# Peptides against a protein of PDB entry 4Z5W: the designs that were tried, part 151

Target 1, 305 residues: chain A of PDB entry 4Z5W
Amino acid sequence: IPDVFLELNKLWYFSAQSNLFNGEMPRSLSNSRSISLLSLRNNTLSGQIYLNCSAMTNLTSLDLASNSFSGSIPSNLPNCLRLKTINFAKIKFIAQIPESFKNFQSLTSLSFSNSSIQNISSALEILQHCQNLKTLVLTLNFQKEELPSVPSLQFKNLKVLIIASCQLRGTVPQWLSNSPSLQLLDLSWNQLSGTIPPWLGSLNSLFYLDLSNNTFIGEIPHSLTSLQSLVSKENAVEEPSPDFPFFKKKNTNAGGLQYNQPSSFPPMIDLSYNSLNGSIWPEFGDLRQLHVLNLKNNNLSGNIP

## One batch from the design tools (peptide; made by RFdiffusion4, then SolubleMPNN)

Design b2_p22_5_s4 (from b2_p22_5, 9 letters changed)
Fold by OpenDDE base, seed 5:
Structure b2_p22_5_s4 (fold): chain B 305 residues (1-305), chain A 22 residues (1-22)
Amino acid sequence: as target 1 above (305 residues)
Amino acid sequence: SLQDLIQSLINAATGGIYTVPE
């Protein structure tokens, strides 16, 4: 990418995604006062990520996903006072979340999907201080770590939590009960154990629950038949979605289906590929907004209601 | 490398939601 962004003093949006750009980010781009949205996703950019946050006062969205960047996560990003959305997926950091992210009050949406992030306990302890954090995607990190169940963790404004495919051990963490605005939870493809906690049914905004491909035991909590978002169409205020799309693999060989917003996911309960027992509750029939109920590959018995 | 093969195997045996095409 040429170092010509000094002359582009009115450039508000720069998207150069899905090209063949290599080398480092140009210094003039890292110092742009005008840019609000920056996307360089799916290139071969390298070196360290550096942004001059004192200069980049208009930066609101940053997508650097699927690049060859190296080194630490930029600790100065919280100084970008308008930065809301960050997509750092598929950047091989091999790092922990910087302690400075405790001060990241502008942050609303963060993805580190498949970014070799380490220490989930530290990551969650830091990110809980981001008071405006609504979307957190941590899929394909923290390999074989334990999901912390510290009740003091608080994500008060969290709407979307995705921590899939981490081989995480532990149980469904009680601190999630402190997130009453949670709409989408994906903890699939881990090594989570224990029972599914009944308090999940108290998350009145939860329309998408994926606990599939774990080691959960016991009965399906009856409280899941009372998920208010699945009983009635609440007028969910369309909150601003992240500036990055979501993807879900249906088949191992197919590109993931793209979902531009969390609300584009079908209302779903997926408890498949566990060791759950007992009956299917007839009261699942009360979930009039439910599109997908997936209970396959469990130890369930009795009649299908 | 062996590490690349292991990572490829892990990626093949993974699911859930992502923010990039996997």
Scores: peptide ipSAE 0.467, ipTM 0.833, DockQ to the pose 0.340
Fold by OpenDDE base, seed 3:
Structure b2_p22_5_s4 (fold): chain B 305 residues (1-305), chain A 22 residues (1-22)
Amino acid sequence: as target 1 above (305 residues)
Amino acid sequence: SLQDLIQSLINAATGGIYTVPE
């Protein structure tokens, strides 16, 4: 990418996704005062990520995903006072989240999907201080770590939590009960154990629950039959979606489905591939908004209602 | 590379939601 962005004093949006750009990010781009949305996703960009946050005063969205960047996560990003959305998926950092992210009050949406992030305990302890954080994607990190159950963890405004495919140990953490605005929870493809907690049914905005491919035991909590978002169409306040799309891998098709917004996901309860026992509750029939109920590959018994 | 192959195999055996095509 040429180093010509100094002259582009009116440039508010730059998208160069899915090209063959290589080398470092241009210094003029890292110092752009006008740019609001920057996307360089799916290139071969390399070197260290550096943004001059004192210059980049209009930066609101950053997508650098699927690049060959190296080095540390930029610890100065919290100084980008308008930066809301960050997609750092498929950047191999081999790092922990910087302590400076405790001060990242502008942050609303963060993805580190498949970014070799380490220390989930530190990551969650840091990110809980991001008061405006609504979307957190940590899929394919923290391999074989323990999901912290520390009751003091608090994500008050969290709407989307995705921590899939981490081989995480532990239980469904009770601190998630402090996230009453949670709409989408994906903890699939882990080694989570214990029972599914009944308090999940108290999350009135929860319309998408994926606990599949874990080691959960016991009965399905009856409280899941009373998930308010699945009983009635609540007027889901259309809050601004993150500027990055979501992708769900389908086992059958080489192309994952793209979901531009969390609301584009079908209302779902997926508890498949666990060790759950007992009956299927007839009251799942009350979940009139539910599109997908997946209970396959469990130890369930009795009649199908 | 062998690393790319291993990563591809890991990605093939994983599920859930991502923010890039896997």
Scores: peptide ipSAE 0.480, ipTM 0.837, DockQ to the pose 0.331
Fold by OpenDDE base, seed 2:
Structure b2_p22_5_s4 (fold): chain B 305 residues (1-305), chain A 22 residues (1-22)
Amino acid sequence: as target 1 above (305 residues)
Amino acid sequence: SLQDLIQSLINAATGGIYTVPE
C-alpha cells in the first residue's frame, strides 16, 4: 500500500479487503486524522501493528484480520478514544491480552478468533473492565486451558460471547449469570464437563445457545423450555451490530456461511455430541420462536414428544 | 511446516463461530 494518506485529509472510510497487499502498513495511514473505518482484512500485510492513537482521533472501526502481522498486541489501542470495533482474527500474535485493555472504555466489539492468544484467565480478568463490551469472540485460542469459573468475573453488558474450539476444560461458568443481556452463547467444540446449569434458562434474551461437542452429562435443564426470547417475539431492540461479519461452518467441506449480524443467526439450541441423559422435555414445544433444536449423539431415552 | 499442517488439521476438525472464513 503506498504511503500517500497524508494527502487524503477527507478520507473517512478505507476498505481494501481481499487484495494482495504486502509489506508493512503505511505510516501515513497509522497517522490519519480523518479515517473512521479502516479495513485491510484478507491481505498479506506484515510487521508490527502500530497506530498513532493521538493522531487517529476519528478511528471507530479497525479490521486487520487475516494478515501476516507479528509481535505483540498493540498496548496503546485504549488511547484511541473513539475505537469501538476491533477484528484481529487470524493474526498469529502468540501473546496475552495487554493489561492496558482494562482502560478500553470505547471498546464494544472485539475478535481475536484464531490469533494464538494465551492465558484465558488473564484475558477475561482484563476484558471485564471494558464496561461497553457487547461482543467478544475468542474462538481457536487458549488451547487446552481451563475456562475460569471465578464468580467475581462480570461482563454486565455482554450480548455475544463466542469461545469455540479451544479444547477448554472446566464447567459452564457461573459468572455468565451476571450477563442478563446475553443473546448468543457459543462454547462448542471444547472439553467442558459437568451438568448444564439451570440458570441458563433465566437468560431472557438468549436466543442462540451452542454447547455442542463437549463432555456434558446429566439431564437437559427443564428451564431451557422457558427461555423467554424463544417463547415470545420480544421486541429485540436492534442494537448496533459489530462492524465485522460472523462465519459458521456447516460441514467440513462447505465454505462457512456469513452472518452480517448476530440477529441473522437462526434461534437455536444445540446440545449435540455430549453425554446427556434423560428424556426430551415435551415443553420444548412451547418454544414457538425456536428454529433449530439439535440433541443428536447423546444418551437420551424415552419418547420423542 | 509440520506445525502449520497440524494447525490446519485442527482447524479443519473444529467448529463454532468465527470472524473470518476458516
Scores: peptide ipSAE 0.465, ipTM 0.832, DockQ to the pose 0.333
Fold by OpenDDE base, seed 4:
Structure b2_p22_5_s4 (fold): chain B 305 residues (1-305), chain A 22 residues (1-22)
Amino acid sequence: as target 1 above (305 residues)
Amino acid sequence: SLQDLIQSLINAATGGIYTVPE
């Protein structure tokens, strides 16, 4: 990418996704006063990520995903006072989340999907201080770690939590009950155990629940048949979605389906590939907004309602 | 590469939601 952005003093949006750009990010781009949205996703950019937050006063969205950047996560990002959305997916950091992210009050949406992030306990302890954090994606991180169950963790404004494919151990953490605005929960493809907690059915905004491919035991909580978002069309206040798309893998050979907003996901309960027992509750029929109920590959018995 | 093969195998044994195509 040429180092010409100093002259582009009116450049608000720069998107150069899915090209063949290599080398480092231009210094003039890292010092741009005008850029609000920067996306360089799916290139071969390298070096350390550096942004001059004192210069980049208009930066609101940053997508650097699927690049060859190296080094630590930039600890100065909280100084970018308007920065709301960050996609750092598929950047091999091999790092922990910086302590400075405790001060990241502008942050609303963060993805580190497949970014070799370490220490989930530290990550969650830090990120709980981000009062405006609504979307957190941590899929494909954390090797053989335990999902912390510390009751002091509080994500009061969290709407989307995705921590799939991390091989995480532990149970569904009680601190999630402190997130009453939670709409989408994906904890699939882990090593989570215990029972599915009945308090999940108290999350009135929860329309998408994926607990598939874990080691859960016991009965399906009857409280899941009373999930208010699945009983009635709540006027889902379309809150501003993250400036990055979501992808769900459908099959091994197909590209992931793209979802531009969390609200574009079909209302779903996926409890498949566990060790759940007991009956299918007939009251799942009350979930008139439910599009997908997946209970396959469990130890369920009795009659199909 | 061997790394690509390993990553392909890891990706084959993974699911859930991502913010890039995996």
Scores: peptide ipSAE 0.462, ipTM 0.826, DockQ to the pose 0.336

Design b2_p22_6_s1 (from b2_p22_6, 9 letters changed)
Fold by OpenDDE base, seed 4:
Structure b2_p22_6_s1 (fold): chain B 305 residues (1-305), chain A 22 residues (1-22)
Amino acid sequence: as target 1 above (305 residues)
Amino acid sequence: SEPPGFLTSGYSPDDKIEVIPP
């Protein structure tokens, strides 16, 4: 990418995604005063990520995903006072979340999916201080770590939480009950154990629940048959989706389905591939908005209602 | 049968991506 962005003093949006760009990000781009949305996703860009936050006063969205960047996560990003959305998926950082992210008040959407992030406990302890954080994607990180259950963790405004395919141990954490606005939860493809907690059914905005491919035991909580978002069409004010897409992948090597926004997901409860027992509740029939109920490959018994 | 899929925001160039409209 040529170093000519100083001359482009009115450039608001720059998208050069899915090209063959290599080398470092141009210095003039890292100092652009005008750019609001920057997407360089799916290239071969390299070097250290550096943004001059004092210059980039209009930066609201940053997508650098699927590049060959190296080094540390830029600790100065919280100084980009208008920066809301960050997609750093598939950048191999081999790092922890910087402590400075405690001060990242502008942050609304963050993805580190498949970015070799370490220490989930530290990551969640830091990110809980982001008061405007609504979307958090941490899939394919934290390999073989334990999902923290510290009750003091609070994500008050969290709407989308995806921590799939991490081989995480532990249980469904009680601190998620402190996220009453949660709409989408994916904890699939882990090694989570214990029972599915009944308080999940109290998350009135939860329309997409994926707990599939874990080691959950016990009965399906009856409270899941009363998920308000699945009983009635709530006029949930759809807040702006993150500027990055989501992908549903069957496995790490398979092609994915692209979803441009969380609202594109079908209303779903997936509890498949666990060790759940007991009956299927007839009251699942009350979930008139539910599109997908997947309970296969469990130890369920009795009659199918 | 294979386990169901999981969600990510990571694009892979080698992935056959199907775009599902809203």
Scores: peptide ipSAE 0.382, ipTM 0.777, DockQ to the pose 0.327
Fold by OpenDDE base, seed 1:
Structure b2_p22_6_s1 (fold): chain B 305 residues (1-305), chain A 22 residues (1-22)
Amino acid sequence: as target 1 above (305 residues)
Amino acid sequence: SEPPGFLTSGYSPDDKIEVIPP
């Protein structure tokens, strides 16, 4: 990418996604006063990520995902006072979340999916201070760590939480009950154990629940049959989507599904590939908005309602 | 049968991607 962005003093949006760009991010781009949305996703860019936040006063969205960047996570990003969305997926940092992110009040959407992030306890302790954080994607990190269950953790404005495929141990954390606005929860492809907690059914905005491919035991909590978002359409809060898409990985040889907005997800309860027992509650029939109920590969018994 | 897929915000360039409409 040429180092000409000083001349482009009116450039508001720059997207160079899915090209063959290599080398470092241009210095003039890292100092652009005009750019609001920057996406360089899916290239072969390299070097250290550096942004001059004192210069980049209009920066609201940053997508550097699927590049060959190296080095540390930029600890100065909280100084970008208008920066709302960050996608750092598939950048191999091999690092912890910077402590400076406690002060990241502008942050609304963050992804470190498959970025070799370590120490989930520290990450969640830091990110809980981001008062405007609505979307958090931490998939394919924290390999074999324990999901913290510290009740003091609070994500008051959290709408989307995805921490899938981390081989995480532990139980469904009680601190999630402090996120009453949660719409989408994916904790699939972990080693989570214990029972599915009844308080999940109190999350009135929860329309997408994936707990598949874990080691959960016990009965399906009856409270899941009363999820208000799945009973009635009236609770569909249209919230602004993050400036990055979500992907559902299909099996290794089958393509992925891209979802540009959380609202594009089918209303779903997936509890498949666990060790759940007991009956399927007839009251699942009350979930008139539910599109997908996946209970396969469990120890369920009795009648199918 | 294999377990269902999981969600992420990154794809592989080699992945065939189907865009789901709103």
Scores: peptide ipSAE 0.411, ipTM 0.876, DockQ to the pose 0.314; fails the geometry check
Fold by OpenDDE base, seed 2:
Structure b2_p22_6_s1 (fold): chain B 305 residues (1-305), chain A 22 residues (1-22)
Amino acid sequence: as target 1 above (305 residues)
Amino acid sequence: SEPPGFLTSGYSPDDKIEVIPP
């Protein structure tokens, strides 16, 4: 990419995604005063990520995903006072989230999916201070770590939480009960154990629940048959609109199905590939908005309702 | 049988991106 962005003083949107750009990000782009939306996703850009936040006063969205960037996560990003959305998926950082992210009040949507992030306890402790954080994607990180269950963790405005395919140990954390606006939860493809907690059924906005491919035991909580978002359409909750898409991948090596908006997800309960026992509750029939109920490959017994 | 998939936000070059219509 040529270093000519100093002359583009009216440039508010730059999209150069899915090209063959290599080398470092142009210094003039890192100093652009006019740019609001920057997407360089799916290139071969390399080096350390550097943004001059004192110059980039209009930056609201940053997508650098699927590049060959390396080094530390830029600790100065919280100084970009209007920066709301960050997509750093598939950047191999091999790092922890910077402590400076405690001050990231503008942040609404963050993805570090498959970015070799370490120390989930520190990451969640830091990110809970982001009061405006609505969407958090941490898939394919924290390999074999323990999901913290510290009740003091609080994500008050969280709507979308995805921490899939991390081989995480532990249980479904009680601190999620402090997120009453949660709409989408994916904790699939981990090594989570224990029972599925009944308080999940109290999350009135939850329309997508994936706990598949874990080691959960016990009965399915009856409270899941009373999820208000799946009973009636009356709770039109404001949907999160991150500036980055989501992908449903069958496995780590498979291509993904693209979802542009959270509203594009089918209303779903997936508890498949666990060790759940007991009966299927007939009251699942009351979930008139439910599109997908997957209970496959468990130890369930009794009659199918 | 393979378990159902998981969600991510990362593009893979090999992702046969089937755009699920809204």
Scores: peptide ipSAE 0.391, ipTM 0.773, DockQ to the pose 0.314
Fold by OpenDDE base, seed 5:
Structure b2_p22_6_s1 (fold): chain B 305 residues (1-305), chain A 22 residues (1-22)
Amino acid sequence: as target 1 above (305 residues)
Amino acid sequence: SEPPGFLTSGYSPDDKIEVIPP
């Protein structure tokens, strides 16, 4: 990418995604006062990520996903006072989230999917201070770590949480009960154990629940039959719309089905590929908005309602 | 049968991206 962005002093939107750009990010781009939306996703850019946040006062969205960047996560990003959305998916940092992210009050949507992020406990302890954080994607990180269950963790405004395919150990963490606005939860493809907690049914905005491919035991909580968002469409909370798409991947090596918005997901409860027992509750019939109920590959018994 | 898929936000150039129509 040429270093000519100083001349483009009125450039508000720059998208050069899905090209073959290589080398480092141009210094003039890292100092642009005019750019609000920057997407360089799916290129071969390299080097260390650096943004002059004192200059980039209009930056609201940053998508650098699927590039060959290396080094540390830029600790100065919280100084970009209008920066809301960050997509750093598939950048192999091999790092922890910087402590400075505690001050990232403008942050609304963050993805580190498949970015070799380490220390989930530190990551969550830091990110809980981001009071405006609505979307958090941490899929394919923290390999074989333990999902922290510390009740003091609070993500009050969290609407979308995706921590899939991390081989995480532990249980469904109680601190998620402190996220009453949660709409989408994906903890699939982990090594989570224990029972599915009944308090999940109290998440009145939860329309998409994926706990598939874990080691959960016990009965399906009856409280899941009373998920308000799946009973009626009344009081539909405004859905988060991050500037980055989601992908549903069949496996780590498969192509993904692209979803541009969380609203594009079918209302779903997926508890498949666990060790759940007991019956299917007839009251699942009350979930009039439910499109997908996947309970396959469990130890369920009794009558199908 | 393979377990159902999981969600992510990143794609590789080699990933067959299926776009779900709105």
Scores: peptide ipSAE 0.337, ipTM 0.730, DockQ to the pose 0.326

Design b2_p22_6_s2 (from b2_p22_6, 11 letters changed)
Fold by OpenDDE base, seed 5:
Structure b2_p22_6_s2 (fold): chain B 305 residues (1-305), chain A 22 residues (1-22)
Amino acid sequence: as target 1 above (305 residues)
Amino acid sequence: SKPPGFLTSGYLPNDKIEVVPP
């Protein structure tokens, strides 16, 4: 990418995603006062990520996902006072979340999906201070770590939490009960154990729950039949989607699904591929908004209602 | 049968991506 952005003093939106750009991010781009949305996703850019936050006063969205950047996570990003969305998916940092992110009050959406992030305990302890954080994607990190269950963790405004395919140990963390606005939870493809906690049914905005491919035992909590968002549509707060899409791999080698907004997800409860026992509650019939109920590959018994 | 897929924000290696409408 040429170093010409000083001349583009009115450039508000720069999207150069899904090209073959290589080399480092231009210095003039890192100092742009005009750019609000920057997307360089799906290129071969390299070097360290550096942004002059004192200059980039209009930066609201940063998508650098699927590039060959190296080095540390830029600790100065919280100084970009209008920066709301960060997508750093598939950047191999091999790092911990910077302590400076405790001060990242503008942050609303963050993805480090498949970014070789380490120390989930530190990451969550830091990110809980981001009071405006609504979307958090940490899939394919923290390999074989333990999901912390510290009740003091609080993500009060969290709407979307995805921590899938981390081989995480532990249980469904009680601190999630402190996220009453949670709409989407994906903890699938881990090594989580114990029972599914009844307090999940108290998350009145939860319309998408994926706990599939874990080692959960016991009965399905009856409280899941009382999920208000799945009983009636009245509480569907349309919140602004993150500036980055979500992807779901299909079970077949036939590709994937792209979701541009959380509202594109089908209302779903997926508890498949666990060791759950007991019966299917007839009261699942009360979930009039539910599109997908996946209970396959468990130890369930009794009658199908 | 294989377990269902998981969610990510990174591009899938397979170019066959279907966009799900709202």
Scores: peptide ipSAE 0.355, ipTM 0.863, DockQ to the pose 0.309
Fold by OpenDDE base, seed 3:
Structure b2_p22_6_s2 (fold): chain B 305 residues (1-305), chain A 22 residues (1-22)
Amino acid sequence: as target 1 above (305 residues)
Amino acid sequence: SKPPGFLTSGYLPNDKIEVVPP
């Protein structure tokens, strides 16, 4: 990418996604005063990520995902006072979340999906201080770590939490009950154990629950049959979605699904591939908004209602 | 085994991506 952005003093949006750009991010771009939305996703950009937050006063969205950047996570990003959305998916940092992110009050949406992030305990302890954080994607990190169950962890405004495919140990953490606005939870493809907690059914906005491919035992909590978002159409105020899409690999080799908004997800409960026992509650029939109920590959018994 | 169907962000290289409408 040429170093010509100094002259582009009115440039507010730059998208160069899915090209063949290589080398480092141009210095003039890292110092752009005008740019609000920057996306360089899916290129071969390399070097360290550096943004002059003192110059980049209009930066609101940053998508550098699927590049060959190296080095540390830029610890100065919280100084970008308008920066709301960060997508660093598939950048191999091999790092912990910077302590400076405790001060990242502008942050609303963060993805480090498949970014070789380490120390989930530190990451969550830091990110809980981001009071405006609504979307957190940490899939494919923290390999074989323990999901912290510290009750003091609090994500009050969290709507989307995705921590899939980390081989995480532990249980479904009680601190998630402190997120009453949670709409989407994906903890699939971990090594989580214990019972599925009944308090999950108290998350009235929860319409997408994926706990599949874990080691959960016991009965399905009856409280899941009373999830309000799945019983009735709530007039949920459409909140701004993150500026980055979500992806789900299809259950076939036939590619993937892209979801541009959380509302594009089907209302779903997936508890498949666990060790759950007992019966399927007839009251699942009360979940009139539910599109997908996946309970396969468990130890369930009795009649199918 | 369950096929990997967990949620991510970023990009799925070499896969046909289907955009799910709202």
Scores: peptide ipSAE 0.321, ipTM 0.848, DockQ to the pose 0.313
Fold by OpenDDE base, seed 1:
Structure b2_p22_6_s2 (fold): chain B 305 residues (1-305), chain A 22 residues (1-22)
Amino acid sequence: as target 1 above (305 residues)
Amino acid sequence: SKPPGFLTSGYLPNDKIEVVPP
């Protein structure tokens, strides 16, 4: 990418995603005063990520995902006072989340999917201070760590939490009960154990729950049959989507699904591939908005309602 | 059968991505 962005003093939006760009991010781009939306996703860009936050006063969205960047996570990003969305998926940092992110008050959406992030305890302890954080994606990190269950963790405005495929140990953390606006929870493909907690049914905005491919035991909590978002449409809070899409791999190894908006997710409860026992509650019939109920590969018994 | 897939924000390596409409 040519180093000409000083000349482009009116540039508000720059998207060069899904090309074959290589080399480093231009220095002039890292100093752009005009740019609000920057996407360089899915290229072969390299070097260390550096942004001059004192210059980039208009930056609101940053997507550098699926590049060959190296080095540390830029600790100065909280100084970009308007920066809301960060997508650093598939950048191999091999790092912890910087302590400076405690001060990241503008942050609304963050993804480190498959970015070799370590120390989930530190990550969550830091990110809980981001008062405006609504979307957090940490999939494919923290391999074989323990999911913290510290009740003092609070994500008051959290709407989307995805921490899938981390081989995480532990239980469904009680601190999630402090996130009453939670709409989507994916903790699938971990090694989580214990019972599914009844308080999940108190999350009135929760319309997408994926706990599949874990080691959960016990009965399905009856409270899941009372999830208000799945009973009636009235609680569908249309929120602005993060400036990055979500992806789900198909079982057939033949491609994937792309979700550009949270509204594109089907209302779903997936508890498949666990060790759950007991019956399927007849009251699942009350969940009139539910599109997908997946309970396969468990130890369930009795009648199907 | 394989367990269902999980969500991520990174592009999948396979070229066949289906966009799910709202």
Scores: peptide ipSAE 0.391, ipTM 0.876, DockQ to the pose 0.317
Fold by OpenDDE base, seed 2:
Order: structure tokens, then C-alpha cells, then sequence
Structure b2_p22_6_s2 (fold): chain B 305 residues (1-305), chain A 22 residues (1-22)
């Protein structure tokens, strides 16, 4: 990418996604005063990520995902006072989240999916201070770590939490009950154990629940048949609007689903590939808004209602 | 049978991505 952005003093939106750009990000781009939306996703850009936050006063969205950047996570990003959305998926940092992110008050949506992030306890302890954080994606990190269950963790405004495919140990953490606006939870493809907690059914905005491919035991909580968002449409909650898409990997050779909007997610309960026992509750029939109920590959018994 | 997929914000390998409509 040429170093010509100093001359583009009216450039508000720059999208150069899915090209073959290589080398480092231009210095003039890192100092742009006009840019609000920057996306360089799916290129071969390299080097250390540096942004001059004192210059980039209009920056609201940053997508650098699927590039060959290296080094540390930029600790100065909280100084970008209008920066709301960050997508750093598939950047191999091999790092912890910087402590400076405790001060990241503008942050609303963050993804480090498949970014070799380490120390989930530190990450969550830091990110709980981001009072405006609504969307958090941490998939394919923290390999074989323990998911912290510390009750003091609090994500008051969290709407979307995705921590899938981390081989995480532990249980469904009770601190999630402190997130009453939670709409989407994916903890699939881990090594989580214990029972599915009944308090999940008290999350009135939860319409997408994926706990598949874990080691959960016991009965399905009856409270899941009372999820208010799946009973009626009356709870029109404000949808989360991250500036980056979500992808669902299909286990078939080559392919996935792309979700550009929260409304594209089907209302779903997936508890498949666990060790759950007992019966399927007939009251699942009360979930009139439910599109997908996946209970396959468990130890369930009795009649199918 | 393989378990269902999981969610991420990073592009999936082999670019056979189906966009889910609203």
C-alpha cells in the first residue's frame, strides 16, 4: 500500500479488504486525522501494528483481521478516544491483553479470534473494566486453560460472548449471570464440565446458546424452556451491531456460514455432543421462536415429546 | 459424526463461505 494518505485529508472510509497487499501498513495511514472506518482485512500485511492515536482522532472502527502482523498488541489503542470496534482475528500475537485496555471506555466490540492470546484470567479481568463492551470474541485462544469462575467478574453491558474451541476446562461461569443483556453465548468445542446451570434460563434476551461438544453431565435445566426471547417476540431488545462479520465453521470439508448481522443468527439451543441424561422436556414446545434445537449425541432417554 | 461448528470472527480456510441472509 503506497504511503500517500497524508494527501487524502478528506478520506473518511478506507476499505481494501481481500486483496494481495503485503509489507507494512503505511505510516501516513497510521497518522490519518480524517479516517473513521479502516479495514485492511484478509491481506498479507506484516510488521508491528502501530497507530498514532493522538493523530487518528476520528478513528471509530479498525479491521486488520487475517493479516501477517506480528509483535505485541498495541497498548496505546485506548488513547484512540472514539475507537469502538476492533477486529484482530487471525493475527498471531502470542501475547496477553495489555493492562491499558482497562481504560478502553470507547470499546464496544472486540475480536481476538485465533490470535494466539494467552492468559484468559488476565484477559477477562482487564476487559471487565470496558464499561461499553457489548461484543467479545475470543475463539481459538487460551489453549487448555481454565475458564475462570470468579464471581467478581462483571460484564454489565455484554450482549455477545464467544469463547469457542479453546479446549477450556472448568464449568459454565456464574459471573455470566451478571450480564442480563446477553443475547448470544457460544462456549462450544471446549472441555467444560459439570451441569448446565439453571440460571441460564433467566437470561431473558438469550436467543442463541451453543454449549455443544463439551463434557456436560446431568439433566437439561427445565428453565431453558422458559427463555423469554424464545417464547415471544415482545422483548425486542436492541441487537448487537459489531462492524465485523461472524463465521460458523462447518465440519464438512471446505466451507462455513457468514453472519453479517445479528438478525442472521437463527434462534438456537445447541447442547449436542455432551453427556447429558434424563428426558427432553415437553415444554420445549413453548419456545415458539426457536428455529434449532440440537440435542444429538447425548445420553438422553424417554419419549420424544 | 463430527460435532457442529463454532463461531469466530476470522475468515475460515478455503473461502467456501455461504452468506446467511437476514
Amino acid sequence: as target 1 above (305 residues)
Amino acid sequence: SKPPGFLTSGYLPNDKIEVVPP
Scores: peptide ipSAE 0.359, ipTM 0.864, DockQ to the pose 0.327; fails the geometry check

